Peptides against a protein of PDB entry 7MKK. Designs and how they scored, part 69

Target 1, 71 residues: chain A of PDB entry 7MKK
Amino acid sequence: SMKEKVKAKLVEIRKFVPFIRRVRIDFQDTLSKVQGHRLDALVNLLDREDVSMSSLNKIEVIIDKLRTRFN

## One batch from the design tools (peptide; made by RFdiffusion4, then SolubleMPNN)

Design b2_p24_5_s4 (from b2_p24_5, 9 letters changed)
Fold by OpenDDE base, seed 1:
Structure b2_p24_5_s4 (fold): chain B 71 residues (1-71), chain A 24 residues (1-24)
Amino acid sequence: as target 1 above (71 residues)
Amino acid sequence: SKEEESDRIAEEAERAVKELEEQL
């Protein structure tokens, strides 16, 4: 079901939360206040259970971009 | 709705990453 697919994808994406937090911290001085806030909001979003598949797909792309630029 | 809010948060996060990429 779509619900199960969403849950499965959310579990996989949540594995990258520590990475996102690390980026947020390591580049805190480079990030604008609004950028930092948006990344914090992203992390908070991944704590939710009502995230759509559309949103999760967008977030997956975001994580891929971060992984490309950051290690 | 909560879903719409989630979508907005995702879009804003994407914008933040794009801007960060431009800064690096």
Scores: peptide ipSAE 0.474, ipTM 0.862, DockQ to the pose 0.850
Fold by OpenDDE base, seed 3:
Structure b2_p24_5_s4 (fold): chain B 71 residues (1-71), chain A 24 residues (1-24)
Amino acid sequence: as target 1 above (71 residues)
Amino acid sequence: SKEEESDRIAEEAERAVKELEEQL
């Protein structure tokens, strides 16, 4: 079901929360205040259980881009 | 709604990454 797929994707994406937090800290001086806030909000979003598949797909792309640009 | 809020947060995060990619 879609519900099961959402839960599975959320579990996988949450594995990258430590990475996102690390990017946020390591590049804090490079990021604008608004960029930093948006990344913080993203991390907080991943603590929620009511994230849509559409949002999760978007977040997955975001993480892939971060992984490509940041070590 | 909570769903709408989640969608907005994801969209704003996407904008932040796009802007960062333009800078780096």
Scores: peptide ipSAE 0.474, ipTM 0.862, DockQ to the pose 0.882
Fold by OpenDDE base, seed 4:
Structure b2_p24_5_s4 (fold): chain B 71 residues (1-71), chain A 24 residues (1-24)
Amino acid sequence: as target 1 above (71 residues)
Amino acid sequence: SKEEESDRIAEEAERAVKELEEQL
């Protein structure tokens, strides 16, 4: 079911929460306040259970871009 | 709704990354 697919996707995406938190801290002085807030909001979003598959797919792309740009 | 809020947060995060791609 879609519900089961969403749960499985959340498990995979949540593996990258520590990475996103690290990026947020390591580049805190480079990021604007708005950019920092948006990353914080993204991390908090991944603690929720009511995220759509569409949003999760978008977040996966976001994480891939972060992994490419940040060590 | 909570789902709509989640969608908005995802969109805002996408904007942040696009801006970073232009800056870095």
Scores: peptide ipSAE 0.475, ipTM 0.861, DockQ to the pose 0.878; fails the geometry check
Fold by OpenDDE base, seed 2:
Structure b2_p24_5_s4 (fold): chain B 71 residues (1-71), chain A 24 residues (1-24)
Amino acid sequence: as target 1 above (71 residues)
Amino acid sequence: SKEEESDRIAEEAERAVKELEEQL
């Protein structure tokens, strides 16, 4: 079901939470307060279970971009 | 709805990343 697909996608995306947290901290001085807050909100979002597939797909693209630009 | 909130959060995060990419 779509619900099961969302859950599976969420599990995969959650594997990158430590990476996102690391980016947030490593570039804290570069990020504006608003930018930092948005990344924090993203991490918190991934702790939820009511994330849409559309959002998860968008987040996956975000993570890919981050992985390309950051170690 | 909570789903709409999640969508907004994802969009805001996308904006943050785009802005960060412009700064780097």
Scores: peptide ipSAE 0.474, ipTM 0.863, DockQ to the pose 0.883

Design b2_p24_6_s1 (from b2_p24_6, 11 letters changed)
Fold by OpenDDE base, seed 3:
Structure b2_p24_6_s1 (fold): chain B 71 residues (1-71), chain A 24 residues (1-24)
Amino acid sequence: as target 1 above (71 residues)
Amino acid sequence: MEALDKETIELLDEVFKEEEEEKK
């Protein structure tokens, strides 16, 4: 089901939460307050169980962009 | 230096908007 797919995708994306947290901390001094807040909000969002597949797909792209930029 | 690029910001804003709208 779509619900099962969402749960599976969420589990995979959550593997990158430590990475997002590292980016947030390691670049805290260079991130604007707004950008820092966005990363915090992203981590908080990934604690939820009701994230849409659309959002999860976008978050995957975001993570890829973060990985490209911050290694 | 803005560490997040424009596209990343836009995607984040879309995500937050979608998830906020779905709560309503």
Scores: peptide ipSAE 0.698, ipTM 0.896, DockQ to the pose 0.863
Fold by OpenDDE base, seed 2:
Structure b2_p24_6_s1 (fold): chain B 71 residues (1-71), chain A 24 residues (1-24)
Amino acid sequence: as target 1 above (71 residues)
Amino acid sequence: MEALDKETIELLDEVFKEEEEEKK
């Protein structure tokens, strides 16, 4: 079902929460306050169970961009 | 220096907008 697909996608994306937290901390001095808050909000969003597939697909792209820039 | 590029910021803002609209 779509609900099962969303749950599976969320589980996979949550594997990158430690990476997002690391970017937030390691680049704290170069991130603006607003950008830091956006990363914090992203981590907080991934704690929820009701995230849409549309949002999860965008978050996957965001993570790929973060990995390209900060890895 | 902005550590996030414009496209990343725009995608984040879209995500946050969608998730806030779905709660209402």
Scores: peptide ipSAE 0.698, ipTM 0.895, DockQ to the pose 0.850
Fold by OpenDDE base, seed 5:
Structure b2_p24_6_s1 (fold): chain B 71 residues (1-71), chain A 24 residues (1-24)
Amino acid sequence: as target 1 above (71 residues)
Amino acid sequence: MEALDKETIELLDEVFKEEEEEKK
């Protein structure tokens, strides 16, 4: 079902939460307060269970971009 | 200095907008 697909996608995306937290901390001095807040908000969003598939697909692209830039 | 590029920022803002609209 679509609900099961969303849950599976969310589980996979959550594997990158430690990476996002690490980027946030390692680059804290090169991130503006606004960009730092966006990364914090992204981590907080991933604690929710009711994230849309549209959002999860965009978050996957965001993570890929972060991985390309930050190893 | 901004460590995030324009496209990443735009995608983040779209995500937050969508999730804010869903909870209305």
Scores: peptide ipSAE 0.697, ipTM 0.895, DockQ to the pose 0.832
Fold by OpenDDE base, seed 4:
Structure b2_p24_6_s1 (fold): chain B 71 residues (1-71), chain A 24 residues (1-24)
Amino acid sequence: as target 1 above (71 residues)
Amino acid sequence: MEALDKETIELLDEVFKEEEEEKK
């Protein structure tokens, strides 16, 4: 079902929450207040279970971009 | 220079917009 697919995708995406938190901390001095807030909001969003598959697919792209830029 | 590029910011804003719209 779509619900089961969303749950599985959340499990995979949540593996990168520690990485996103690390980016937020390590680059705090180079991130604007707005960009720092966006990363905080992204982490908070991933604590929820009602995230759409569309959003999760976009978050996967965001994580790939962060990994490319930061490590 | 900002650490996040324009495309990353746009994708983040799309995600947040979608999730706020689903709450309504």
Scores: peptide ipSAE 0.698, ipTM 0.895, DockQ to the pose 0.829

Design b2_p24_6_s2 (from b2_p24_6, 11 letters changed)
Fold by OpenDDE base, seed 3:
Structure b2_p24_6_s2 (fold): chain B 71 residues (1-71), chain A 24 residues (1-24)
Amino acid sequence: as target 1 above (71 residues)
Amino acid sequence: MDALSKETLELLDEVFKEEEEEKK
């Protein structure tokens, strides 16, 4: 079901929360306030259970872009 | 240099917008 797919994707994406937090902290001096706040908000969003598949797909792309730029 | 690209920031904003709209 779509519900189970969302749940599974959320579990996988949450594995990258420590990475996102590291990017936020390690590059704090090179991130603008807006960029830092967006990363904080992303981490907070991933604490929720009701994230849409559309959002999760975009977050996956975001994580890939972060991984490309920050190792 | 901005640590995040314009595209990344735009995608983040889309995510937040969609999630806020879904909360309505």
Scores: peptide ipSAE 0.694, ipTM 0.897, DockQ to the pose 0.801
Fold by OpenDDE base, seed 5:
Structure b2_p24_6_s2 (fold): chain B 71 residues (1-71), chain A 24 residues (1-24)
Amino acid sequence: as target 1 above (71 residues)
Amino acid sequence: MDALSKETLELLDEVFKEEEEEKK
């Protein structure tokens, strides 16, 4: 079901939460306040169960971009 | 210089906008 697919995708995306947290902290001084807040909000969003597949797909792209830019 | 690219920030904003609209 779509519900199961969303849950599976969310589980995979959540594996990168520690990475996102590290980017937020390690680059705190090079991130604007807005950028830092957005990363914090992203981590908080991933604690929720009601995230759409559309959003999860975009978050996957965001994580890929972060991984490319930040080790 | 900001650490995140403009494109990345725009995608983040889209995500948050979509999720806020879904709440309504």
Scores: peptide ipSAE 0.695, ipTM 0.897, DockQ to the pose 0.814
Fold by OpenDDE base, seed 1:
Structure b2_p24_6_s2 (fold): chain B 71 residues (1-71), chain A 24 residues (1-24)
Amino acid sequence: as target 1 above (71 residues)
Amino acid sequence: MDALSKETLELLDEVFKEEEEEKK
């Protein structure tokens, strides 16, 4: 079901929360205040259980972009 | 030079907007 797919994707995306936190901290002096706030908000969003598949797909792209830039 | 690209920020904003709309 879609609900199961969402749950599975959320579990996979949450594996990158530590990475997002590291980007936020390690590059705090390089990130603008707005950028830092957006990353904080992203981490907070991933604590929720009711994130849509559409949003999760976009978050996956965001994480890929972060990985390309910071890894 | 910004650490995050404009595209990344735009995608983030889209996510937050969508999630806010679903909460309404």
Scores: peptide ipSAE 0.695, ipTM 0.897, DockQ to the pose 0.801
Fold by OpenDDE base, seed 2:
Structure b2_p24_6_s2 (fold): chain B 71 residues (1-71), chain A 24 residues (1-24)
Amino acid sequence: as target 1 above (71 residues)
Amino acid sequence: MDALSKETLELLDEVFKEEEEEKK
């Protein structure tokens, strides 16, 4: 079901939460306050269980872009 | 040059807007 697919994707995306936290901290001096806040908000969002598939798909793209840019 | 690209920031904003709208 779609619900099961959402849950599965959320589990996989959550594996990158430590990476997002590391980006936030390791590049704190080069991130603007807004950029830092956005990353904090992303981590907080991934703690929820009711994230939409549309949002999760975008978050996958965001993580890929972060991985490319930040190692 | 900002640490995060413009495109990354725009995608983040879309996510947050979308999730906020779904709560209503």
Scores: peptide ipSAE 0.694, ipTM 0.897, DockQ to the pose 0.767

Design b2_p24_6_s3 (from b2_p24_6, 9 letters changed)
Fold by OpenDDE base, seed 1:
Structure b2_p24_6_s3 (fold): chain B 71 residues (1-71), chain A 24 residues (1-24)
Amino acid sequence: as target 1 above (71 residues)
Amino acid sequence: MDVLDKETLELLDEVFKEEEERKK
């Protein structure tokens, strides 16, 4: 079901929360206030259970972009 | 160094906007 797919994707994406936090901290002095706030908001969003599949798909792309640059 | 480029920031903003609209 769609609900099961969302749940599974959320579990997988949450595995990257430590990575996002690491980027946020390691580049704290380089990040603009806006950039830092966006990363903080992303982590906060991933704590929620009601994230849409559309958002999760976009977040996956965002994480891939971050990983390409830093990992 | 541009940690989050324009495209990434725009995509993030889309996520937050869509979630805000869905939850209102």
Scores: peptide ipSAE 0.754, ipTM 0.929, DockQ to the pose 0.744
Fold by OpenDDE base, seed 4:
Structure b2_p24_6_s3 (fold): chain B 71 residues (1-71), chain A 24 residues (1-24)
Amino acid sequence: as target 1 above (71 residues)
Amino acid sequence: MDVLDKETLELLDEVFKEEEERKK
C-alpha cells in the first residue's frame, strides 16, 4: 500500500538525519538564520510519521544535494 | 559559502509549504 511505501521511505530518509544534524552544527557560524532554521525544521519534520511521499521524494533530492556538497 | 543554495532552499520551502497545507 501507499501507506507502507511511505513508512519504508521515511525509514530510509531518517538514516540521513545524523548527517543533516552534522551539517547544521559544522556550518552553524556560516549558515544564515533562514538556512539554519530550515535545516532544523527539516530534522523536526522527519521526526513525524505523517509525511507525504511527495515531500519525502523532495527531501531525498535535498539530501543528495547536501551529500554532493559535503560528503 | 552558502550551505543551502537557492534551488535547495526553494525545494525545502516547497516541502514545508506542502506539509503545512496538507495538515491545515
Scores: peptide ipSAE 0.755, ipTM 0.929, DockQ to the pose 0.747
Fold by OpenDDE base, seed 2:
Structure b2_p24_6_s3 (fold): chain B 71 residues (1-71), chain A 24 residues (1-24)
Amino acid sequence: as target 1 above (71 residues)
Amino acid sequence: MDVLDKETLELLDEVFKEEEERKK
């Protein structure tokens, strides 16, 4: 079902939460207030169970962009 | 350094906007 697909995708995306948290901390002094807040909000969003597939696909792109820039 | 560039920030804002609209 679509619900199961979303749940599976969310599990995969959550594997990168430690990476997002690491970016947030490692660059805390460089990040603007907006950037820091957005990263915190992203981590908080990924704690939820009701994220849409559309959003998860976009978040995957965001993570790929971060990884491309910061390994 | 732009940790989150303009494109990334815009995509994040799109995610947050869509999720808020869906959940209200």
Scores: peptide ipSAE 0.755, ipTM 0.929, DockQ to the pose 0.760
Fold by OpenDDE base, seed 5:
Structure b2_p24_6_s3 (fold): chain B 71 residues (1-71), chain A 24 residues (1-24)
Amino acid sequence: as target 1 above (71 residues)
Amino acid sequence: MDVLDKETLELLDEVFKEEEERKK
């Protein structure tokens, strides 16, 4: 079911939460307040259980872009 | 440093907008 697929995708995406937090902290002084807030909000969103597949697919692209830019 | 480029920020904004609209 779509519900099961969303749950599985969310589990996989959550594996990158520590990476997102690291980017947020490592670049805290160079991030604008808006950029920092967006990263914080992303982490907060991933704490929720009711995230859509559409959002999760976009978040995966965001993480891939960050991973390409950062280790 | 531009940690989040324009495209990445736009994708984030789409995510947050869609999630907020879905919650209404």
Scores: peptide ipSAE 0.755, ipTM 0.929, DockQ to the pose 0.771

Design b2_p24_6_s4 (from b2_p24_6, 11 letters changed)
Fold by OpenDDE base, seed 1:
Structure b2_p24_6_s4 (fold): chain B 71 residues (1-71), chain A 24 residues (1-24)
Amino acid sequence: as target 1 above (71 residues)
Amino acid sequence: MDVLSKETLQLLDEVFEEQKKEEE
């Protein structure tokens, strides 16, 4: 079901929460206030269970972009 | 250095807007 797919996607994406937090902290002085706030909000969003598949797919792209630049 | 690209920031904004719509 779509619900099960969403749950599975959340589990996979949440594995990168520590990475997102690390980017946020390591670049705290370089990030603008807006950028920092957006990363914080992203982490908070990933604590929720009512995230759409569309949003999760976009979040995956965001994480990939972050990984490309910072790992 | 621009830590987040404009495109990345735009994607983030889209995500948050989508979630806002779902909560409405």
Scores: peptide ipSAE 0.713, ipTM 0.909, DockQ to the pose 0.762
Fold by OpenDDE base, seed 5:
Structure b2_p24_6_s4 (fold): chain B 71 residues (1-71), chain A 24 residues (1-24)
Amino acid sequence: as target 1 above (71 residues)
Amino acid sequence: MDVLSKETLQLLDEVFEEQKKEEE
C-alpha cells in the first residue's frame, strides 16, 4: 500500500538524521540563521509520521546535495 | 562556504509548504 511505501521511505531517510545534525553543527558559524533553522526544522519534520511521499522524495534530493558538499 | 545552495533552500521551502498545506 501507499501507506507502507511512505513508512518504508521514511525509515530510510531517517537514517540520515545524524548526518543532517552533523552538517548543522559543523557549519553552525557558516550557516545563516535562516539556513540553520531550515536544517533544524528538517530534522524535526522527520520525527513526524505524516510526511508525504512527495516531501520525502524532495528530502532525499536535499540529503544527496548535502552529502555531495559535505564530503 | 555556502552549505545550502539556492536550489537546496528552495527545495526545503517547498517541503515545509507542502507539509503546512497537508496539515490544513
Scores: peptide ipSAE 0.714, ipTM 0.909, DockQ to the pose 0.707
Fold by OpenDDE base, seed 4:
Structure b2_p24_6_s4 (fold): chain B 71 residues (1-71), chain A 24 residues (1-24)
Amino acid sequence: as target 1 above (71 residues)
Amino acid sequence: MDVLSKETLQLLDEVFEEQKKEEE
């Protein structure tokens, strides 16, 4: 079901939460207030279970961009 | 160099707007 697919995708995306936190901390002094706030909000969002598949797909792209640019 | 590209920031904004609409 779509519900099960969302849960599975969320589990996979959550594997990158430590990485997102690391980016936020390592570049704390370089990030603008807006950028820092967005990364914090992203981590908080991934702690929830009511995230849509559309959002999860976009988050996957965001993580890929972060991985390419950093660790 | 900005840590987040303009495109990445735009995608983040889209995610948060989508979640806001889901809660409405």
Scores: peptide ipSAE 0.713, ipTM 0.908, DockQ to the pose 0.774
Fold by OpenDDE base, seed 2:
Structure b2_p24_6_s4 (fold): chain B 71 residues (1-71), chain A 24 residues (1-24)
Amino acid sequence: as target 1 above (71 residues)
Amino acid sequence: MDVLSKETLQLLDEVFEEQKKEEE
Protein backbone atom coordinates (compact mmCIF):
# COMPACT_ATOMS: atom_id res chain seq x y z
CA SER B 1 0.00 0.00 0.00
CA MET B 2 0.97 3.64 -0.35
CA LYS B 3 0.98 3.96 3.44
CA GLU B 4 3.52 1.15 3.71
CA LYS B 5 5.64 2.72 0.96
CA VAL B 6 5.62 6.07 2.75
CA LYS B 7 6.64 4.43 6.01
CA ALA B 8 9.48 2.56 4.31
CA LYS B 9 10.71 5.70 2.53
CA LEU B 10 10.61 7.67 5.78
CA VAL B 11 12.71 5.02 7.54
CA GLU B 12 15.33 5.21 4.78
CA ILE B 13 15.39 9.01 4.70
CA ARG B 14 15.81 9.17 8.49
CA LYS B 15 19.15 7.39 8.10
CA PHE B 16 20.47 10.68 6.71
CA VAL B 17 19.36 12.84 9.65
CA PRO B 18 22.81 12.64 11.28
CA PHE B 19 24.34 13.77 7.97
CA ILE B 20 21.97 16.74 7.72
CA ARG B 21 22.81 17.70 11.31
CA ARG B 22 26.51 17.45 10.49
CA VAL B 23 26.16 19.78 7.49
CA ARG B 24 24.22 22.22 9.67
CA ILE B 25 26.94 22.29 12.33
CA ASP B 26 30.04 22.07 10.10
CA PHE B 27 28.90 25.05 8.05
CA GLN B 28 27.17 26.94 10.84
CA ASP B 29 29.31 30.03 10.33
CA THR B 30 28.81 30.04 6.56
CA LEU B 31 25.07 29.35 6.43
CA SER B 32 22.71 32.29 6.44
CA LYS B 33 20.04 32.39 9.13
CA VAL B 34 17.47 31.33 6.55
CA GLN B 35 19.55 28.41 5.32
CA GLY B 36 20.30 27.24 8.84
CA HIS B 37 16.66 27.46 9.82
CA ARG B 38 15.63 25.47 6.75
CA LEU B 39 18.01 22.66 7.64
CA ASP B 40 16.78 22.66 11.24
CA ALA B 41 13.20 22.56 10.03
CA LEU B 42 14.02 19.66 7.70
CA VAL B 43 15.39 17.62 10.60
CA ASN B 44 12.31 18.45 12.67
CA LEU B 45 10.00 17.45 9.83
CA LEU B 46 11.65 14.04 9.61
CA ASP B 47 10.70 13.38 13.25
CA ARG B 48 7.05 13.34 12.15
CA GLU B 49 5.07 10.36 10.89
CA ASP B 50 2.76 12.31 8.56
CA VAL B 51 5.17 13.30 5.78
CA SER B 52 3.81 12.84 2.26
CA MET B 53 5.48 10.74 -0.41
CA SER B 54 5.81 13.85 -2.56
CA SER B 55 7.76 15.60 0.17
CA LEU B 56 9.88 12.53 0.88
CA ASN B 57 10.85 12.30 -2.78
CA LYS B 58 11.92 15.95 -2.76
CA ILE B 59 13.84 15.43 0.47
CA GLU B 60 15.70 12.55 -1.16
CA VAL B 61 16.79 14.92 -3.95
CA ILE B 62 17.85 17.50 -1.37
CA ILE B 63 19.97 14.93 0.46
CA ASP B 64 21.59 13.86 -2.81
CA LYS B 65 22.49 17.47 -3.56
CA LEU B 66 23.95 17.91 -0.08
CA ARG B 67 25.96 14.70 -0.38
CA THR B 68 27.33 15.79 -3.75
CA ARG B 69 28.55 19.11 -2.36
CA PHE B 70 29.69 18.18 1.15
CA ASN B 71 30.75 14.53 1.11
CA MET A 1 30.79 29.42 -1.24
CA ASP A 2 27.02 29.35 -1.03
CA VAL A 3 26.32 26.28 1.13
CA LEU A 4 22.83 25.69 -0.23
CA SER A 5 22.18 26.28 -3.90
CA LYS A 6 19.14 28.25 -4.99
CA GLU A 7 17.63 25.04 -6.31
CA THR A 8 18.11 23.22 -3.00
CA LEU A 9 16.55 26.10 -1.11
CA GLN A 10 13.60 26.14 -3.49
CA LEU A 11 13.03 22.41 -2.99
CA LEU A 12 13.07 22.91 0.77
CA ASP A 13 10.51 25.68 0.49
CA GLU A 14 8.28 23.45 -1.63
CA VAL A 15 8.46 20.70 0.99
CA PHE A 16 7.49 23.01 3.83
CA GLU A 17 4.66 24.62 1.89
CA GLU A 18 3.29 21.22 0.94
CA GLN A 19 3.31 20.02 4.54
CA LYS A 20 1.69 23.23 5.71
CA LYS A 21 -1.19 22.73 3.28
CA GLU A 22 -1.66 19.10 4.29
CA GLU A 23 -2.09 20.11 7.92
CA GLU A 24 -4.89 22.58 7.10
Scores: peptide ipSAE 0.711, ipTM 0.908, DockQ to the pose 0.745

Design b2_p24_7_s1 (from b2_p24_7, 11 letters changed)
Fold by OpenDDE base, seed 1:
Structure b2_p24_7_s1 (fold): chain B 71 residues (1-71), chain A 24 residues (1-24)
Amino acid sequence: as target 1 above (71 residues)
Amino acid sequence: EEEEKKKKEEEEEKFLDELLEELD
């Protein structure tokens, strides 16, 4: 079901929470204040259970961009 | 409230879109 797919995607995306936290800390001096705040907000968003598939797909792209820039 | 839920969803989409644009 779509609900099962959303939950599965959320589980996969949450695996990157430690990475996002690490980027936020290790690159704090090179990130803008806005970027840092957005990364904090992104981590908080991933604590929710009611995230849409659309949002999860956007977050996946964000993580890919972060990985490209920050390893 | 349904309007409050919709507003939060719109704010979330804007936040994610802005972050995507900034990381381009």
Scores: peptide ipSAE 0.607, ipTM 0.863, DockQ to the pose 0.652
Fold by OpenDDE base, seed 5:
Structure b2_p24_7_s1 (fold): chain B 71 residues (1-71), chain A 24 residues (1-24)
Amino acid sequence: as target 1 above (71 residues)
Amino acid sequence: EEEEKKKKEEEEEKFLDELLEELD
C-alpha cells in the first residue's frame, strides 16, 4: 500500500539524519543562516511520522545534493 | 486541526523547494 511505501521510505531517509546534522555543524561557517535553519528544520521534519511521499522524494534529492557537495 | 495540518504541509513543501533551489 501507499502507507507502507511511505513508512519504508521514511525509515530509509532517517538513516541520513546523522549526516544532515554533521553537515549543519561541520559547515556552519560556510552555510548561510537560512541554509542552516533549513537543515535544522529538515532534521525536525524527519522526526515526524506523517511526512508525505512527495516531501520524502524531495528530501532524497536534497540528501543527494548534500552528499555531492559535502561528502 | 485539518487546516493546521494543511498549513504545516504547505510550509514544509515551501522550505523544501527553497532548499532544493538553493542547493542547485
Scores: peptide ipSAE 0.612, ipTM 0.867, DockQ to the pose 0.651
Fold by OpenDDE base, seed 2:
Structure b2_p24_7_s1 (fold): chain B 71 residues (1-71), chain A 24 residues (1-24)
Amino acid sequence: as target 1 above (71 residues)
Amino acid sequence: EEEEKKKKEEEEEKFLDELLEELD
């Protein structure tokens, strides 16, 4: 079901939460205040159970961009 | 309640889109 697909995607995306937290801390002086706040908000978003597939797909792209820039 | 949910979803989408744009 779509619900099961969302849950599976959320589990996979959550594996990157430690990485996002690390980027937020290690590059705090490089990131703008807005970017830092958005990364905090992103981590908080991933704590929710009601994240849409559309949002999860965007988050996957965000993580790829973060990996390219910061690792 | 449905309007509040819709607003939160729109704000979430906007936030993610802005973050994507900043990371380009």
Scores: peptide ipSAE 0.610, ipTM 0.864, DockQ to the pose 0.683
Fold by OpenDDE base, seed 3:
Structure b2_p24_7_s1 (fold): chain B 71 residues (1-71), chain A 24 residues (1-24)
Amino acid sequence: as target 1 above (71 residues)
Amino acid sequence: EEEEKKKKEEEEEKFLDELLEELD
């Protein structure tokens, strides 16, 4: 079901939460205040269970961009 | 209740879109 696909995607995306937190801390001095706040909000969002597939797909792209820029 | 939920989802999508744009 779509609901099960969302749950599976959320589980996979949550594996990157430690990476996002590391980027937020390690590059705090190079990130703008707005960017830092958005990364904090992103981590908080991933603590929720009611995240849409659309949002999860965008988050996946964000993670890929972060990986490209910050390892 | 459903309208407030929809607003939160729209705001969430907006900040994700803005973050995507900044990371281009």
Scores: peptide ipSAE 0.609, ipTM 0.865, DockQ to the pose 0.666

Design b2_p24_7_s2 (from b2_p24_7, 10 letters changed)
Fold by OpenDDE base, seed 1:
Structure b2_p24_7_s2 (fold): chain B 71 residues (1-71), chain A 24 residues (1-24)
Amino acid sequence: as target 1 above (71 residues)
Amino acid sequence: SEEEKKKKEEEEDEFLDELLEELD
């Protein structure tokens, strides 16, 4: 079901929360204040259970961009 | 309400779109 697919993707995306936190901390001095705040908000978003598939797909792209830039 | 849920989804989409744009 769609619900199960969303849950599965959420579980996979949550595996990157430690990475996002490390980017936020390790590159705090090079990130803009807005970027840092958005990364914090992203971590908080991933703590929710009601994240749509559309949002999860966007988050996956965001993580890929972070990986390209920061590790 | 359904309206509140839609509003939250729109705000979430806007936030994610802004972050995507900054990381381009």
Scores: peptide ipSAE 0.568, ipTM 0.839, DockQ to the pose 0.737
Fold by OpenDDE base, seed 4:
Structure b2_p24_7_s2 (fold): chain B 71 residues (1-71), chain A 24 residues (1-24)
Amino acid sequence: as target 1 above (71 residues)
Amino acid sequence: SEEEKKKKEEEEDEFLDELLEELD
């Protein structure tokens, strides 16, 4: 089901939470205030269970961009 | 409410879109 797919995607995306937190801290001085705030919000968002597939797909792209820029 | 849920989803999408743009 779509619900099961969303849950599975969320589990996979959550594996990157430690990475996102690390980027937020290690590159705090190079990030703008708004970027830092958005990363914090992103981590908080991933604590929720009611995240849409659309949002999860966007988050996946965000993580890819972070990986490209921040190792 | 459903309206509040929709608003939260819209705000979420906006924040994610903005973050995507910032990381381009």
Scores: peptide ipSAE 0.569, ipTM 0.840, DockQ to the pose 0.704
Fold by OpenDDE base, seed 2:
Structure b2_p24_7_s2 (fold): chain B 71 residues (1-71), chain A 24 residues (1-24)
Amino acid sequence: as target 1 above (71 residues)
Amino acid sequence: SEEEKKKKEEEEDEFLDELLEELD
């Protein structure tokens, strides 16, 4: 079901939470206040159970962009 | 409610879209 697919995607995306936290801290001096706040909000979003597939797909792209910029 | 869910999704989309734009 779609619900099960969302849950599975959420589990996979959550594996990158430590990476997002690492980027937020390690590059704090190069990030704007807004960027830092958005990364914090992103981590908080991934703590929720009611995240849409659309949002999860966008988050996956965000993680790819972060990996490109911050290794 | 369904309206609240839609609102949350829209807010998430806006915030995520802005973050995507900044990371381009």
Scores: peptide ipSAE 0.570, ipTM 0.839, DockQ to the pose 0.801
Fold by OpenDDE base, seed 3:
Structure b2_p24_7_s2 (fold): chain B 71 residues (1-71), chain A 24 residues (1-24)
Amino acid sequence: as target 1 above (71 residues)
Amino acid sequence: SEEEKKKKEEEEDEFLDELLEELD
């Protein structure tokens, strides 16, 4: 079901939370205040259970962009 | 409510869209 797919996707995306936190810390001085706040909000969002597939797909792209820029 | 959930999801999507744009 779609619900099961969402849960599975959420589990996979959550594996990148440590990476996002690390980016937030290691590059705090190079990130804008807005970027920093958005990364914090992103981590908080991933603590929730009610994240849509649409949001998870966007988050996946965000993670890819972060990986490209910050390794 | 379902309406509140939809609003929250829309705000969430907007936030993510802005972050995506900023990271371009």
Scores: peptide ipSAE 0.566, ipTM 0.837, DockQ to the pose 0.773

